Peptides against a protein of PDB entry 3KDP. Designs and how they scored, part 54

Target 1, 230 residues: chain A of PDB entry 3KDP
Amino acid sequence: PFLIFIIANIPLPLGTVTILCIDLGTDMVPAISLAYEQAESDIMKRQPRNPKTDKLVNEQLISMAYGQIGMIQALGGFFTYFVILAENGFLPIHLLGLRVNWDDRWINDVEDSYGQQWTYEQRKIVEFTCHTPFFVTIVVVQWADLVICKTRRNSVFQQGMKNKILIFGLFEETALAAFLSYCPGMGVALRMYPLKPTWWFCAFPYSLLIFVYDEVRKLIIRRRPGGWVE

## One batch from the design tools (peptide; aimed at target 1 A175 L176 P184)

Design b2_p26_1_s1 (made by RFdiffusion4, then SolubleMPNN; from b2_p26_1, 20 letters changed)
Fold by OpenDDE base, seed 5:
Structure b2_p26_1_s1 (fold): chain B 230 residues (1-230), chain A 26 residues (1-26)
Amino acid sequence: as target 1 above (230 residues)
Amino acid sequence: SEELKKIAEEALKKVKEAREKIKKLL
């Protein structure tokens, strides 16, 4: 998110507070849940054919998979961001290079894509209005991430949702997202303005995409044991 | 806190008004 903010010179899609809420609130319990998740029984039972090479390959694959998932998460967040800004008159094309004027408190006549002038205050509210949906998008996408991370080779349909800590993590992150989105005063305290309930649904396609991606990946691994995807 | 709340409410009102203007232009 921050790199795209710099490269595209767009308004900041995700605030520092929101980042902290992700890191401290949403990622911690899931990370703990994964640490307590018993390694998939087939991973533990397989003697590494070559302990040095197979470990390195597995670490690279895990890193690549998480990198790809992270990219899908970012895309989901940016999609939600652009949809909200477009709904408020700022089309994605118009946002390119707009940051300098957007962040200037002395410019109170920044035009949107429809010629409407926006004061600094108005612009900042729109910017902050994007923070909560971006956060919520990350949370909703993380539902899929947590579910898919439970297994390395088995389908989620085979493993099921038996980890109570994982389930608790899903509820915790959802509750935090709801709290930050709808608690009175969050707009002032955290610059987290209330979300329309419809914005929760903007993330679902990306959550589904991650889920499908991982199931396909796991299917390939199961069909080609010892292939480049392991 | 109350002043900040008032500023936020006023700003939110301005954004809503701007949003309505945009909707009338679309």
Scores: peptide ipSAE 0.020, ipTM 0.316, DockQ to the pose 0.021
OpenDDE base, seeds 1, 2, 3, 4: peptide ipSAE 0.000, 0.000, 0.000, 0.006; ipTM 0.186, 0.203, 0.192, 0.238

Design b2_p26_1_s2 (made by RFdiffusion4, then SolubleMPNN; from b2_p26_1, 20 letters changed)
Fold by OpenDDE base, seed 3:
Formats: sequence, C-alpha cells, structure tokens
Structure b2_p26_1_s2 (fold): chain B 230 residues (1-230), chain A 26 residues (1-26)
Amino acid sequence: as target 1 above (230 residues)
Amino acid sequence: SEELLEIARRAKKIVEEARKEIEELL
C-alpha cells in the first residue's frame, strides 16, 4: 500500500501508524498461531531429505506464498480506497500525481473529477475516511488467509478449526479492527474515522475468492499428488 | 455527468455530516 502511494503519487491510502498496527497487531498473533498449527498440519509430516537445501526451498516457497497473499490483501484495500474516493468525486485516474497538491495545506481549491473544489480539511477527511475501510479490508482478507494456510493439502472442512490460538488470533484482529474503527478519538490519534458497518462487507468477496481459490488448489493437489501446484 | 456531479455533492455532504458527528463525539 505504501509503495503504491510513493510510485503513483496518490493520496495516502493507509496511515503509517495503521500499517504498524497491522504488522504488530494483526500479523504477529496469527503468525504465531500458524507456527503452532503447522506441527499438526500435513506440511510437517515429511522430514526434509536434505536439511540445507530443502529448508531453503521451503522458506522461499513460504515467503513467495505470503508475498502473493499480501499482494491480494493490498489489492482488496486499494479497491476499497478507490471506491470511496470515486464516491467522493475523485476518479482513480484523477488521483495520479495529485498527492503534492492534496497534501498542501495552503491549497484550498483542489478540484475533483467533476470540478468541485475541496478544502484541505475536506480532503483530509476523505483521506482519513479511506484508512479505516482499507484496514478492515486487510483484516477480513486475513481471515481467509489464516484459515487456508494451516494446511497444504487438507480442506478446511476436513482439518477443522481446532487450534485455539488461531481462533484467538482471528478474534484479536477483529476486535482490534472494531476498536480502531469505532473507538472515539481514533480519528485524531490514528487518523481512522468511524466506518459504516456496510463497509465490512466490501471485503467479503475478496475473502471468498481467496478461500475458493485455495480450496480448488487443495482439491487439485489431492487429485494429482506430486503436481506442480503443490 | 450531471448525475455524477450530484453524487459527488451528496458525498461531500455525507463527509461533512460525518465530521460533525465525530466532533460531537470528541
């Protein structure tokens, strides 16, 4: 998210403090939960034949998988960001290169895609309105990620959700998202304004897509053991 | 274009109302 902000010179879609909350709050507990569940998963049932080469390959594959999932999360967040800004009169194409004027406090007549002028204060309200749903979108997509990553081959329906730490992690990240979204003062402290409950559902299609994709992938692995999809 | 402009005006109003609500909560 922050890289796209720099490259595209668009208004900041997610605040730095909120990014830190994701990294420290929403990713850490789930990562620990996955580390515990991996011992019960089919991933750990095969000892590496060569500890040096097989560990490196597995670490690279895991890193790539998490990298890809992170990209899907970012895409979901950016989708929500662009929808909100478009609803407020800023089409995606108009946002390109707008950051310099957007962040200038002395410019109070920045035009949207329809010629409506926005004061600095109004622009910042719209920007901060994007932070909360972006964060919530990441959390909702993480639900699917955490659930699917606990196994390589087994369906979620076969493995179940027995790991209490994983369940706690899902609860914690959801509670954190709710707290940051609705607690008074978060707009000032973290630049996250309250979110309409309907925006929680905007991320569900992405979460469902990831879930379906992974279940299909696992189904293929079960039907064709040793395939390249594994 | 006129319909989109009206949507943008409504959105601006919603943002202003949300701001007021936040200010009342602070």
Scores: peptide ipSAE 0.032, ipTM 0.538, DockQ to the pose 0.024
OpenDDE base, seeds 1, 2, 4, 5: peptide ipSAE 0.028, 0.000, 0.026, 0.020; ipTM 0.529, 0.202, 0.517, 0.467

Design b2_p26_1_s3 (made by RFdiffusion4, then SolubleMPNN; from b2_p26_1, 20 letters changed)
Fold by OpenDDE base, seed 5:
Structure b2_p26_1_s3 (fold): chain B 230 residues (1-230), chain A 26 residues (1-26)
Amino acid sequence: as target 1 above (230 residues)
Amino acid sequence: SEELLEIAKKAKEIVERARKEIEELL
């Protein structure tokens, strides 16, 4: 998110507070939960292959898969960001290079894509209005990510959701998202303004995409054991 | 588009209301 902010010179899509909330509140507990997950049935049944070569391959493949999932998450967040700004009169093309004028406190007549002038305060409110939905998008996409991380080979439908710690993690991140989204004073204290409940659904297509991606990946692994897709 | 301009105006009004609410809280 920060790199795109710099490269495209667009208004900041995600605040530092939201980033910290993701790292500390949404990612850490679920990551710990995965450490306590029951070993996948196929992992437990596999005799140790060559430990040195197989470990490196697995680590690399895991890193690539998580990298791809992370990109889908980022795309989901940016989609939400661009939709909100477009609904407020700022089309994506118009946002390119707008950062300098957007962040200038003395410019109170920044025009949107339709010729509407926006004060600095108005612009900052719109910017901060994007923070919460972006965060919520990450949380909703993270639901899918956490579920798919439980297995390497088996379908999620076959493995099920038996880890109580993972379920707790999902609840925690959702509760945090709800708290940050709807608790009074969060707009002032954390620059996270309340969002419409409908914004929770904007991430669902991306969550579905992650599920489909992972199921296809796992299907390929089942058909071609030891392939590069593991 | 006139319709899009009206949407932009409404969005601006919403932002102005939010601003006033923030000012009252500060």
Scores: peptide ipSAE 0.025, ipTM 0.323, DockQ to the pose 0.023
OpenDDE base, seeds 1, 2, 3, 4: peptide ipSAE 0.019, 0.000, 0.000, 0.006; ipTM 0.322, 0.222, 0.227, 0.210; seed 3 fails the geometry check

Design b2_p26_1_s4 (made by RFdiffusion4, then SolubleMPNN; from b2_p26_1, 19 letters changed)
Fold by OpenDDE base, seed 1:
Structure b2_p26_1_s4 (fold): chain B 230 residues (1-230), chain A 26 residues (1-26)
Amino acid sequence: as target 1 above (230 residues)
Amino acid sequence: SEENRRIAEEAREIVEKAREKIEELL
């Protein structure tokens, strides 16, 4: 998210405080939940022929999967960001290069895609309005990530939702998202304005995409053991 | 594949650089 912000010179889709909330609040419990996950029965059945190389390969695979999921998460967040800005009159193309004028406090006549002028305060309100749904989108997508990370080879449908720590992680992420989205004062404290409940659903296609991606990945691994996906 | 490894490494480097920049901005 931040890279696209720098490269495209668009208004900041996710505030620094929101990023910290993701890193410290949202990612921590998932990471802990993964640490307490029972090793997948199929991973344990194959004694690594070479513990050093096979561990490295597995770590690389996990890393690649997380990287790809992270990209899908970012895409989901950006999609939500662009949808909200578009609904407020800023089309994605118009946002390119707008950052300089957007962040300039002395420019109070920044035009949207429809010629409406936006004051600095109005722009910051809409920017901060985007932070919350971006965050929520990441959380909703992380639900999928947490669920899929429970197993590396088996389908989620096969393993089921038996990990209580994972369920706790999902609850905590959701509670944090709800707190940041709806608690009074978050607009001032965290630059996160209240989110319309309907925007929670904007993330669902990307959550589904992650599920489908992981299920397809796992299916490929099961059908072609030792393939390029492993 | 080696190509996927390169893409993943490049993506990691990008993410790490982004994190470093975020930490610098914080």
Scores: peptide ipSAE 0.000, ipTM 0.204, DockQ to the pose 0.017
OpenDDE base, seeds 2, 3, 4, 5: peptide ipSAE 0.000, 0.000, 0.000, 0.000; ipTM 0.203, 0.211, 0.198, 0.220; seed 3 fails the geometry check

Design b2_p26_2 (made by RFdiffusion4)
Pose (drawn by RFdiffusion4):
Structure b2_p26_2 (pose): chain A 230 residues (1-230), chain P 26 residues (1-26)
Amino acid sequence: as target 1 above (230 residues)
Amino acid sequence: SYTYFFISFIIFVSSVVLLFIYLYFH
């Protein structure tokens, strides 16, 4: 978001104070939750790991959290900023520029895609209404995430969901977001504004994509263990 | 709006309480 904010001089989809709600808020518990994960094989049957090679964090990993499942999480994140604004007037393209004027506190008279003129706090209350649900489609996609960052070889149907804590992280993470968006206050404190029902289910095809993609990876590997995918 | 607030609050508190109860027993 902050990257395109520079590219397409677009209204900032995800705000800063909004970010310290991901890893400090919704994400904390769900992550703590993996540490409670049983194995995937006789671990005490493999040679010991080797401090020089096979590191904790590596190429093959960053190529995943950033290069892959990372992007698909954003395509879903933007897609609903694109919906929050068009379902409220600003049909996408009439966005490729606004910021310069948009962020102006004096230009209270800005054309949307129909003619309607918006003040400052009038449109910002939509910009923050844009954060509030980017902050969701992000929590929504992290369901499909928290469930495939669960295993690294086994299909979720081979390992199942016996993690009676990780599941809690879900119910928390999600509901925490709702509370962070409906309590009389989060708006005037965090630029968090209540959402309309149709609004939450945005990232859903995307959460389910992240889900399906990861499952198919693991399968390939288990069918071709020395092959390219692994 | 207040209905959504109470629903979300109850669900959030219930999940946290259930987590701490479960951790206490394990």

Design b2_p26_2_s1 (made by RFdiffusion4, then SolubleMPNN; from b2_p26_2, 23 letters changed)
Fold by OpenDDE base, seed 1:
Order: C-alpha cells, then structure tokens, then sequence
Structure b2_p26_2_s1 (fold): chain B 230 residues (1-230), chain A 26 residues (1-26)
C-alpha cells in the first residue's frame, strides 16, 4: 500500500495506526493458525531428496505465496479506496499526482473530478473515511486467503476446516474490525471512522473471485502436474 | 441493518465534527 502511495502520488489510503492494527491485530493470529495447519498429506509424505536444496525451494515458495497474499489484500483494499473516493467525486485518474495538493493545509480549493472544491478539513475527512473500509476489506479478503492457503493442491472441500485455531483467528480479526469500526472515539484516536454495514460486503465479490480462481488453479495443478500454472 | 446504519452514520457525523475541531486547533 505505501509503495503505491509513493509511486502514484495518491492520497494516503491507510494510516500508520491502521497499518499497526493490521500487523499486530489481524495478521498475527491468522499467521499462527496457518503454522498449526496440518501440512498437506502429500507434502508430509515426501522425504526431502536433498534436505538443503528442497528446504530452500520450499522456503522460497512459501515466502512468495505469503507475498502474493499480501499483494492480493492490498489490491482489494485499493479497490475499496477508489470506490469510496469515486463516490465522493474523486475518480481514480484524478487522484494520480493529487497528493501534494491534497496534503497542503493552505490549499482549500482542491477540485474533484466534477469541479467541486474541497477544503483541507473535508479532504482529510474523506481520507480518514477510507481507512476503516480499507481495513475491513483486508479482513474480508483474509477470510478467503486463509481458507485457500490451507491447501496447496487439494480443494478446501477435500481437506475441510479442521483447524480450530484458524476458525478462532477468523472470528478474532472480524471482532477487531468491528471494534475498530464502531467503538466510540476510534475516529479521533485511530483516524478510523465508523463504517456503513454495506461496505462489509464490498470485498465479498473480490474474495469470491479469488476463491474460485484458486480452486480452478488447484484443479489445473492436480490434472496437469508440473504445468506452467505452478 | 438500517438501525445499525443510522447509528454508524450518527457516529460518523460526530467523529467528523471532532476531527474538524481538532484540525482547526492544530
């Protein structure tokens, strides 16, 4: 998220406090839950032919997979961010390069895509209005990502939801998201404004698409082992 | 859901006012 913010010079989509809440509150329990997930039966049964090279390859594959999950989460968050800003009159194309004027306290006439002028205070309210939906979108995408990451090759339906820690993690992150979104004072203390309940569903189509995509990918891998889809 | 929306909207408006006051002071 921060890299895209710098490269595109867009208004800040996610505050520092919100980032800390993601890193400490939402990602930790899911990560622990995945560590306790039973390794796929095919991975556990294969003795490493070469312990040094196979360990390195597996560590690289795991690190790449977690990196991809983070990128997918960021894309979901940015989608929600752009939708909210577009609803407030700022089209995605107009946001490119707007950061400098957006963050300037002395510019009180920043125009949106429709020629409406926005004061600094109004802009910061809209910016902070994006933080909570971004966070909630990350949580909703994490539901799908955690479920799909249980398996490398098998369908989620084949392996099942046996990990009680994973289920607990999903409830914990959702409860945290609800607390941060609706607890009084969070708007001022954490720069996270209360969220309309409808925004919880904004990421659901995206999560569903990722889930379907991953299931199709896994199906292809099972049918064509060693194909280009790995 | 409508009640929760109305409550969330009210909290949002209160938070916005507090933010505006904070931004005017700093």
Amino acid sequence: as target 1 above (230 residues)
Amino acid sequence: LEKKYAEAKKKLEEARKKLEEYLKKN
Scores: peptide ipSAE 0.024, ipTM 0.357, DockQ to the pose 0.026
OpenDDE base, seeds 2, 3, 4, 5: peptide ipSAE 0.000, 0.021, 0.020, 0.021; ipTM 0.197, 0.307, 0.315, 0.339; seed 2 fails the geometry check

Design b2_p26_2_s2 (made by RFdiffusion4, then SolubleMPNN; from b2_p26_2, 22 letters changed)
Fold by OpenDDE base, seed 1:
Structure b2_p26_2_s2 (fold): chain B 230 residues (1-230), chain A 26 residues (1-26)
Amino acid sequence: as target 1 above (230 residues)
Amino acid sequence: LEELYKKALEKLQSAREEREKYLAEH
């Protein structure tokens, strides 16, 4: 998220404190749950033929999988961010390079994509309105990612929800998201305004698409081992 | 904090209404 913010010079989609809450509060338990699930399902079932090389390959595959999950989460968050800003008159193309004027307190006439002028206060309200949905979107995408990453090749329906740590992680991250979204004081402390319940569903189509895509990918891998989709 | 948030929402709603009026006129 922060790298895209710097590269694209867009308004800040997520605050630093919120990022810390993601890293420490939401990502840790899911990561542990995935590590356990992967150890139980695919990776640890085969004794390494060569303990040194196969361990290194597995560690690389695990690190790449976690990196991909983080990227998908970021994409989901940015999707919600762009939807909210577009609904408020700022199209994605117009946001490119807007940061300098957006963050300037003395510019009170920043135009949106439709020529409407926005005061600094109004812009900051819209910006902070994005923080909570961005965070919640990450959590909702994490649900899908945690479920799909249980296995590399098997369908979620075949393996089921046997990992109690995974289930606990899903509840914990959801509870944290609800706490940060609705607890009094979070708007000032974390720059996270209270979220309308409707925004929890904003990421669901995206999560569903990823879920379907991953199930199709896994189906293709099962039918065509060694194909380009792997 | 709730009052600050309500005021912020009111400002956001007014801005949205102004945008909708602008889009209806143009």
Scores: peptide ipSAE 0.021, ipTM 0.453, DockQ to the pose 0.017
OpenDDE base, seeds 2, 3, 4, 5: peptide ipSAE 0.000, 0.018, 0.014, 0.017; ipTM 0.167, 0.449, 0.332, 0.423; seed 2 fails the geometry check

Design b2_p26_2_s3 (made by RFdiffusion4, then SolubleMPNN; from b2_p26_2, 23 letters changed)
Fold by OpenDDE base, seed 2:
Structure b2_p26_2_s3 (fold): chain B 230 residues (1-230), chain A 26 residues (1-26)
Amino acid sequence: as target 1 above (230 residues)
Amino acid sequence: LEAKYEEAKRRLEEARKLREKYLAEN
């Protein structure tokens, strides 16, 4: 998220403190749960042919999976960000390079894609309105990603919801998302304004697409072992 | 800060209504 913010020079999609809360708070339990499930699925079913090589491969595979999940989460968050800004008159193309004028307190006539002028205060309200939905979108995407990442090769339907740690992590993330979204004072402390319940559903189509994509990927891996998709 | 937020929120809602009107007329 932060790199895209710098490269694209767009308005800040998510506060730095909130990003840190995601990295430290929401990703830890899922990462632990995934590490345990991978240890159960890959280590217990395959006797390590070469314990040194297989351990290194497993660590690389965990690192790659974590990096991919993080990218998918970021994409989901940015999708929600662009939807909110588009609904408020700022098309994605118009946001490119807009940061300089967006963050300037002295510019009170920043035009949207429809020629409507926005004051600094109005712009900051829209920006902070994006923070909570971005975070919630990450959590909703994490639900899908955690369910998907249970197995590299097996369908979610084959392994089921047996990992109690994963289930606990999902509840914890959801509770944290609800707390940060609706607790009084979070608008001041974290610049996360209260979220309309409808925005919880904005991420669901994206989560569904990821779910379908991964099930298709797993199906391809099962049908063509050793393909480039692995 | 809350008062400024509520004022700015009202202004945002007014601006949004103005945009919706503009889009309906164009």
Scores: peptide ipSAE 0.027, ipTM 0.466, DockQ to the pose 0.017
OpenDDE base, seeds 1, 3, 4, 5: peptide ipSAE 0.021, 0.022, 0.025, 0.019; ipTM 0.505, 0.441, 0.450, 0.455; seed 1 fails the geometry check

Design b2_p26_2_s4 (made by RFdiffusion4, then SolubleMPNN; from b2_p26_2, 23 letters changed)
Fold by OpenDDE base, seed 5:
Structure b2_p26_2_s4 (fold): chain B 230 residues (1-230), chain A 26 residues (1-26)
Amino acid sequence: as target 1 above (230 residues)
Amino acid sequence: LEKKYEEAKAKLEKAREELEKYLAEN
């Protein structure tokens, strides 16, 4: 998100507080849960193979998988961001290079794609209106991410939802998202405005994409053990 | 969620006014 903000010079899609909530609040418990789940499913049951080569390969493949999932997650967030701004009159092409004027407090006549003029305050309100849905989109995508990352090789349907820590993580991140989305004063304190319930569903296609991606990945791993996709 | 949204929507206008003031002062 931040890299695209810099490169494209678009209005900030995700606030610092929301980033911190993701990193510390939503990702930590899931990461811990996955560490425990991996120990139970893959590490403890797998015969010790050659420890020098297999650890390094595993780290590379995990890194690649998380990188790809992270890209899909970011795309989901940006999709939500662009939809919200388009609904408020700012088409994606119009946002390119707009940041300088957008962030300037002295410019109160920034035009949208339809010629409507926006004050600085109005622009910041619509910007902050994007923060909550972006965060919620990330959380909804993370549901799929957490579910798929439970196992390295087994289908999600085979492993099931047995890890209580993982389930707790899913509820924790969802509860945090609901709290930040609907608690009074979050707009002022955290720059997170309330969102329509429909925004929870806008990320579902991306969650499904991640799920399909992982099932395909796992299928490839099962068919080609020791391949580069492992 | 719908009920919470409607409640939050009623409070949103107040929060916007406070935010506008805060952004003007800082």
Scores: peptide ipSAE 0.014, ipTM 0.319, DockQ to the pose 0.105
OpenDDE base, seeds 1, 2, 3, 4: peptide ipSAE 0.011, 0.000, 0.014, 0.012; ipTM 0.339, 0.179, 0.312, 0.316; seed 3 fails the geometry check

Design b2_p26_3 (made by RFdiffusion4)
Pose (drawn by RFdiffusion4):
Structure b2_p26_3 (pose): chain A 230 residues (1-230), chain P 26 residues (1-26)
Amino acid sequence: as target 1 above (230 residues)
Amino acid sequence: SSSSNFFLGFSIFVISLLIGFFIFFS
């Protein structure tokens, strides 16, 4: 988001104070939760790891959290900022520029895509209404994430969901977000504004895509263990 | 509207905690 905020001079979809709600808020518990994960094989049947090679974090991993599942999480994140604004007037393209004027506190008279003229706090209350649910489609996608960052070889149907804590992380992560958006206060404290029902289910095809993509990966590997995918 | 929003968000949060704790203790 902060990257395109420079590219398409677009209204900032995800705000800063909004970001210290992901890993400090929703994400903390779900992540702590993997540490409670049983194995995938007789680990005490493999030679010991090797401090020089096969590191904790590596090429093949960053190529995943950043290069892959990372992007599909954003295409879902933006897609609802694109919806929050068009369902409220600003049909996408009439956005490719606004910022310069948009962020102006004096230009209270700015054309949308119909003619309607918005003040400052009038449209910002939508910009922050834009954060509030980017901050969700993020938590929504992290369901499909927290469930495939669960295993690295086994299908979720081979390993199942016996992690009676990781599941808690879900119910928490999600509900925490709702509370962070409906309590009389989060708006005037965090730029968090209540959402309309239709609004939450945005990232859903995307959460389910992240899900399906990861499952198919693992299968390939298990069918071709020396092959390219692994 | 502010009261409805609070009770909605708070109820969802509490109900989710209760379900989560139930699953945790099962």

Design b2_p26_3_s1 (made by RFdiffusion4, then SolubleMPNN; from b2_p26_3, 20 letters changed)
Fold by OpenDDE base, seed 2:
Structure b2_p26_3_s1 (fold): chain B 230 residues (1-230), chain A 26 residues (1-26)
Amino acid sequence: as target 1 above (230 residues)
Amino acid sequence: EAKELEELGLSIYKKARELGLKIVNE
């Protein structure tokens, strides 16, 4: 998010402190919970392999998976960000290069895509209104990501939801999201203004999409072991 | 409206945490 902010010169979609809360706060408990996940049955049944080559492949696959998950999460957040700004009159194309004027407190006549002028205070309210949904979107997408990451090849339906610690982690993450979104003072401390309940559902299409995609991917891997989709 | 949202959010927070703890303790 910060890199896109710098490159595209758009209004800041998510505060740096909030990003740290995601990386260190929301992801920690779920990540720990995955360490207690039951081993994938097909992995346990595999014949001994070359430890040097197979370890390297696994490390690469894990690294790639984390990178892909992070990108999908960011895309979901940015989608929500752009939707909110568009609903407030700022189309995505109009946001490009707008950052300089957006953050200038002395400019109180920044025009939206429809010619409406926005004061600095009004712009900051909209910006901070975007921070919370961006964060919540990441959390909602993480629900699906964590569920699909339980296995590499087996379906979630086959592996099941036996890890109670993971389930707890999902609820704790959601609770933390609600706390950061609605607790008094978070608007000042973290630049996260209260979120309308409807915005929690904005991420659901993304969560569903990645879930379906991953299940299809896993299905293909099971049917065509050793394929390029692995 | 802001106060209502805060109260709602706090309620959701408490319920979510309680439910999570319940699941772990079962």
Scores: peptide ipSAE 0.040, ipTM 0.590, DockQ to the pose 0.714
OpenDDE base, seeds 1, 3, 4, 5: peptide ipSAE 0.032, 0.027, 0.031, 0.030; ipTM 0.576, 0.552, 0.562, 0.557

Design b2_p26_3_s2 (made by RFdiffusion4, then SolubleMPNN; from b2_p26_3, 20 letters changed)
Fold by OpenDDE base, seed 3:
Structure b2_p26_3_s2 (fold): chain B 230 residues (1-230), chain A 26 residues (1-26)
Amino acid sequence: as target 1 above (230 residues)
Amino acid sequence: EDKELFEKGLKIYEEALKKGKEILEE
């Protein structure tokens, strides 16, 4: 998300604090999962064949998987961001390169795609209105990942503890999202304005798309075991 | 208004937790 912000020079779609929360949440769950896997492996007295290489491969695979999931989540967040800005008169094409003028306090006549002039204060309200829905969208997409992980359970009987930790992490993120979205004063403190309940549902089509994509992927893997899609 | 939004958010969270629990019990 942050890379697209820098490359496209668009208004900031997500607050720095929220980015940190996502990054910390995304990094902590894998780290905890790996710690428990090591503890379980030690209990099972299985001599790891090559503990250094197997650990590195597993860490890389986990990192890549979470990296890909994070990118998909970011795409969902950006979709929500563009929808909100478009609803407020800023089409995606118009946002390209707009950041410089958008962030300038002395420019009070920034035009939207329809020629309406926006003051600095109005622009910042719209920007901050995007922060909460962006974060919530990411959380809702993570719910889809949870469902995907459950459907993989038939192949991963040994990861019961990892699944519980993942589920707990997702609930914690959901609780955090609800707190940041609806707690009074968060608009001032964290620049996250209250979210209309309808915006929670805007992410559902995207979550469904991810679910369908993963089911199709699984179906392909089942039909062609050992393929590159694995 | 903020309190009402908070209560709505809390309800959504509780429903999510309930669904999560149901999924874990299946």
Scores: peptide ipSAE 0.046, ipTM 0.610, DockQ to the pose 0.360
OpenDDE base, seeds 1, 2, 4, 5: peptide ipSAE 0.034, 0.027, 0.029, 0.028; ipTM 0.450, 0.440, 0.468, 0.390

Design b2_p26_3_s3 (made by RFdiffusion4, then SolubleMPNN; from b2_p26_3, 21 letters changed)
Fold by OpenDDE base, seed 1:
Structure b2_p26_3_s3 (fold): chain B 230 residues (1-230), chain A 26 residues (1-26)
Amino acid sequence: as target 1 above (230 residues)
Amino acid sequence: KEEELRRLGEKIYEEARKKGLKIVEE
């Protein structure tokens, strides 16, 4: 998120505190869950060949999986970010390069895509309105990603959700999202405004598309080993 | 559309004030 913020020069979608909450509160349990799931899968499939080589391969696979999840989460968050800003008159194209004027407290007439002028205070409200939905979107995308990452070859429907750690992780991150979104004082303390229930569903189509895409990809891989989709 | 966006912005701003959110501090 911060990298895209710098590169695209757009308004900041997440504050530092929110990022810390994501890193410490939401990413840890999913990462542990994925590590356990992969370790279990590898133990079941691999005869003990070279334990050193197998450990290295597993660490690489875990790192790649976690990196992919993080990228997908960021994409989902940015999707929600752009939707919110578009609903408030700022189309994605208009946001490019807008940061300098956006963050300037002395500029109170920043125009949106429809010519409406926004004060600094109004802009910051819209910016902070993105923080909570962005966070919630990450959680919703994590639900899909955690389920998808259980296996790279088999369907989720075949393997099921037997991992208790995964279930705990899903519960914990959802509870944290609810706490940060609705607990009194979080708006002031964390710059996370209370979230309308409708925003929980903003990322659902995106998560569903990822899920369907991954299932189709896995199906193709199973039917055509070594194909271009792998 | 512009008028709707203006009204939306004002509403959000008023709601934030009512909630005591100190938005200007950053």
Scores: peptide ipSAE 0.030, ipTM 0.435, DockQ to the pose 0.025
OpenDDE base, seeds 2, 3, 4, 5: peptide ipSAE 0.020, 0.012, 0.015, 0.015; ipTM 0.503, 0.347, 0.373, 0.387

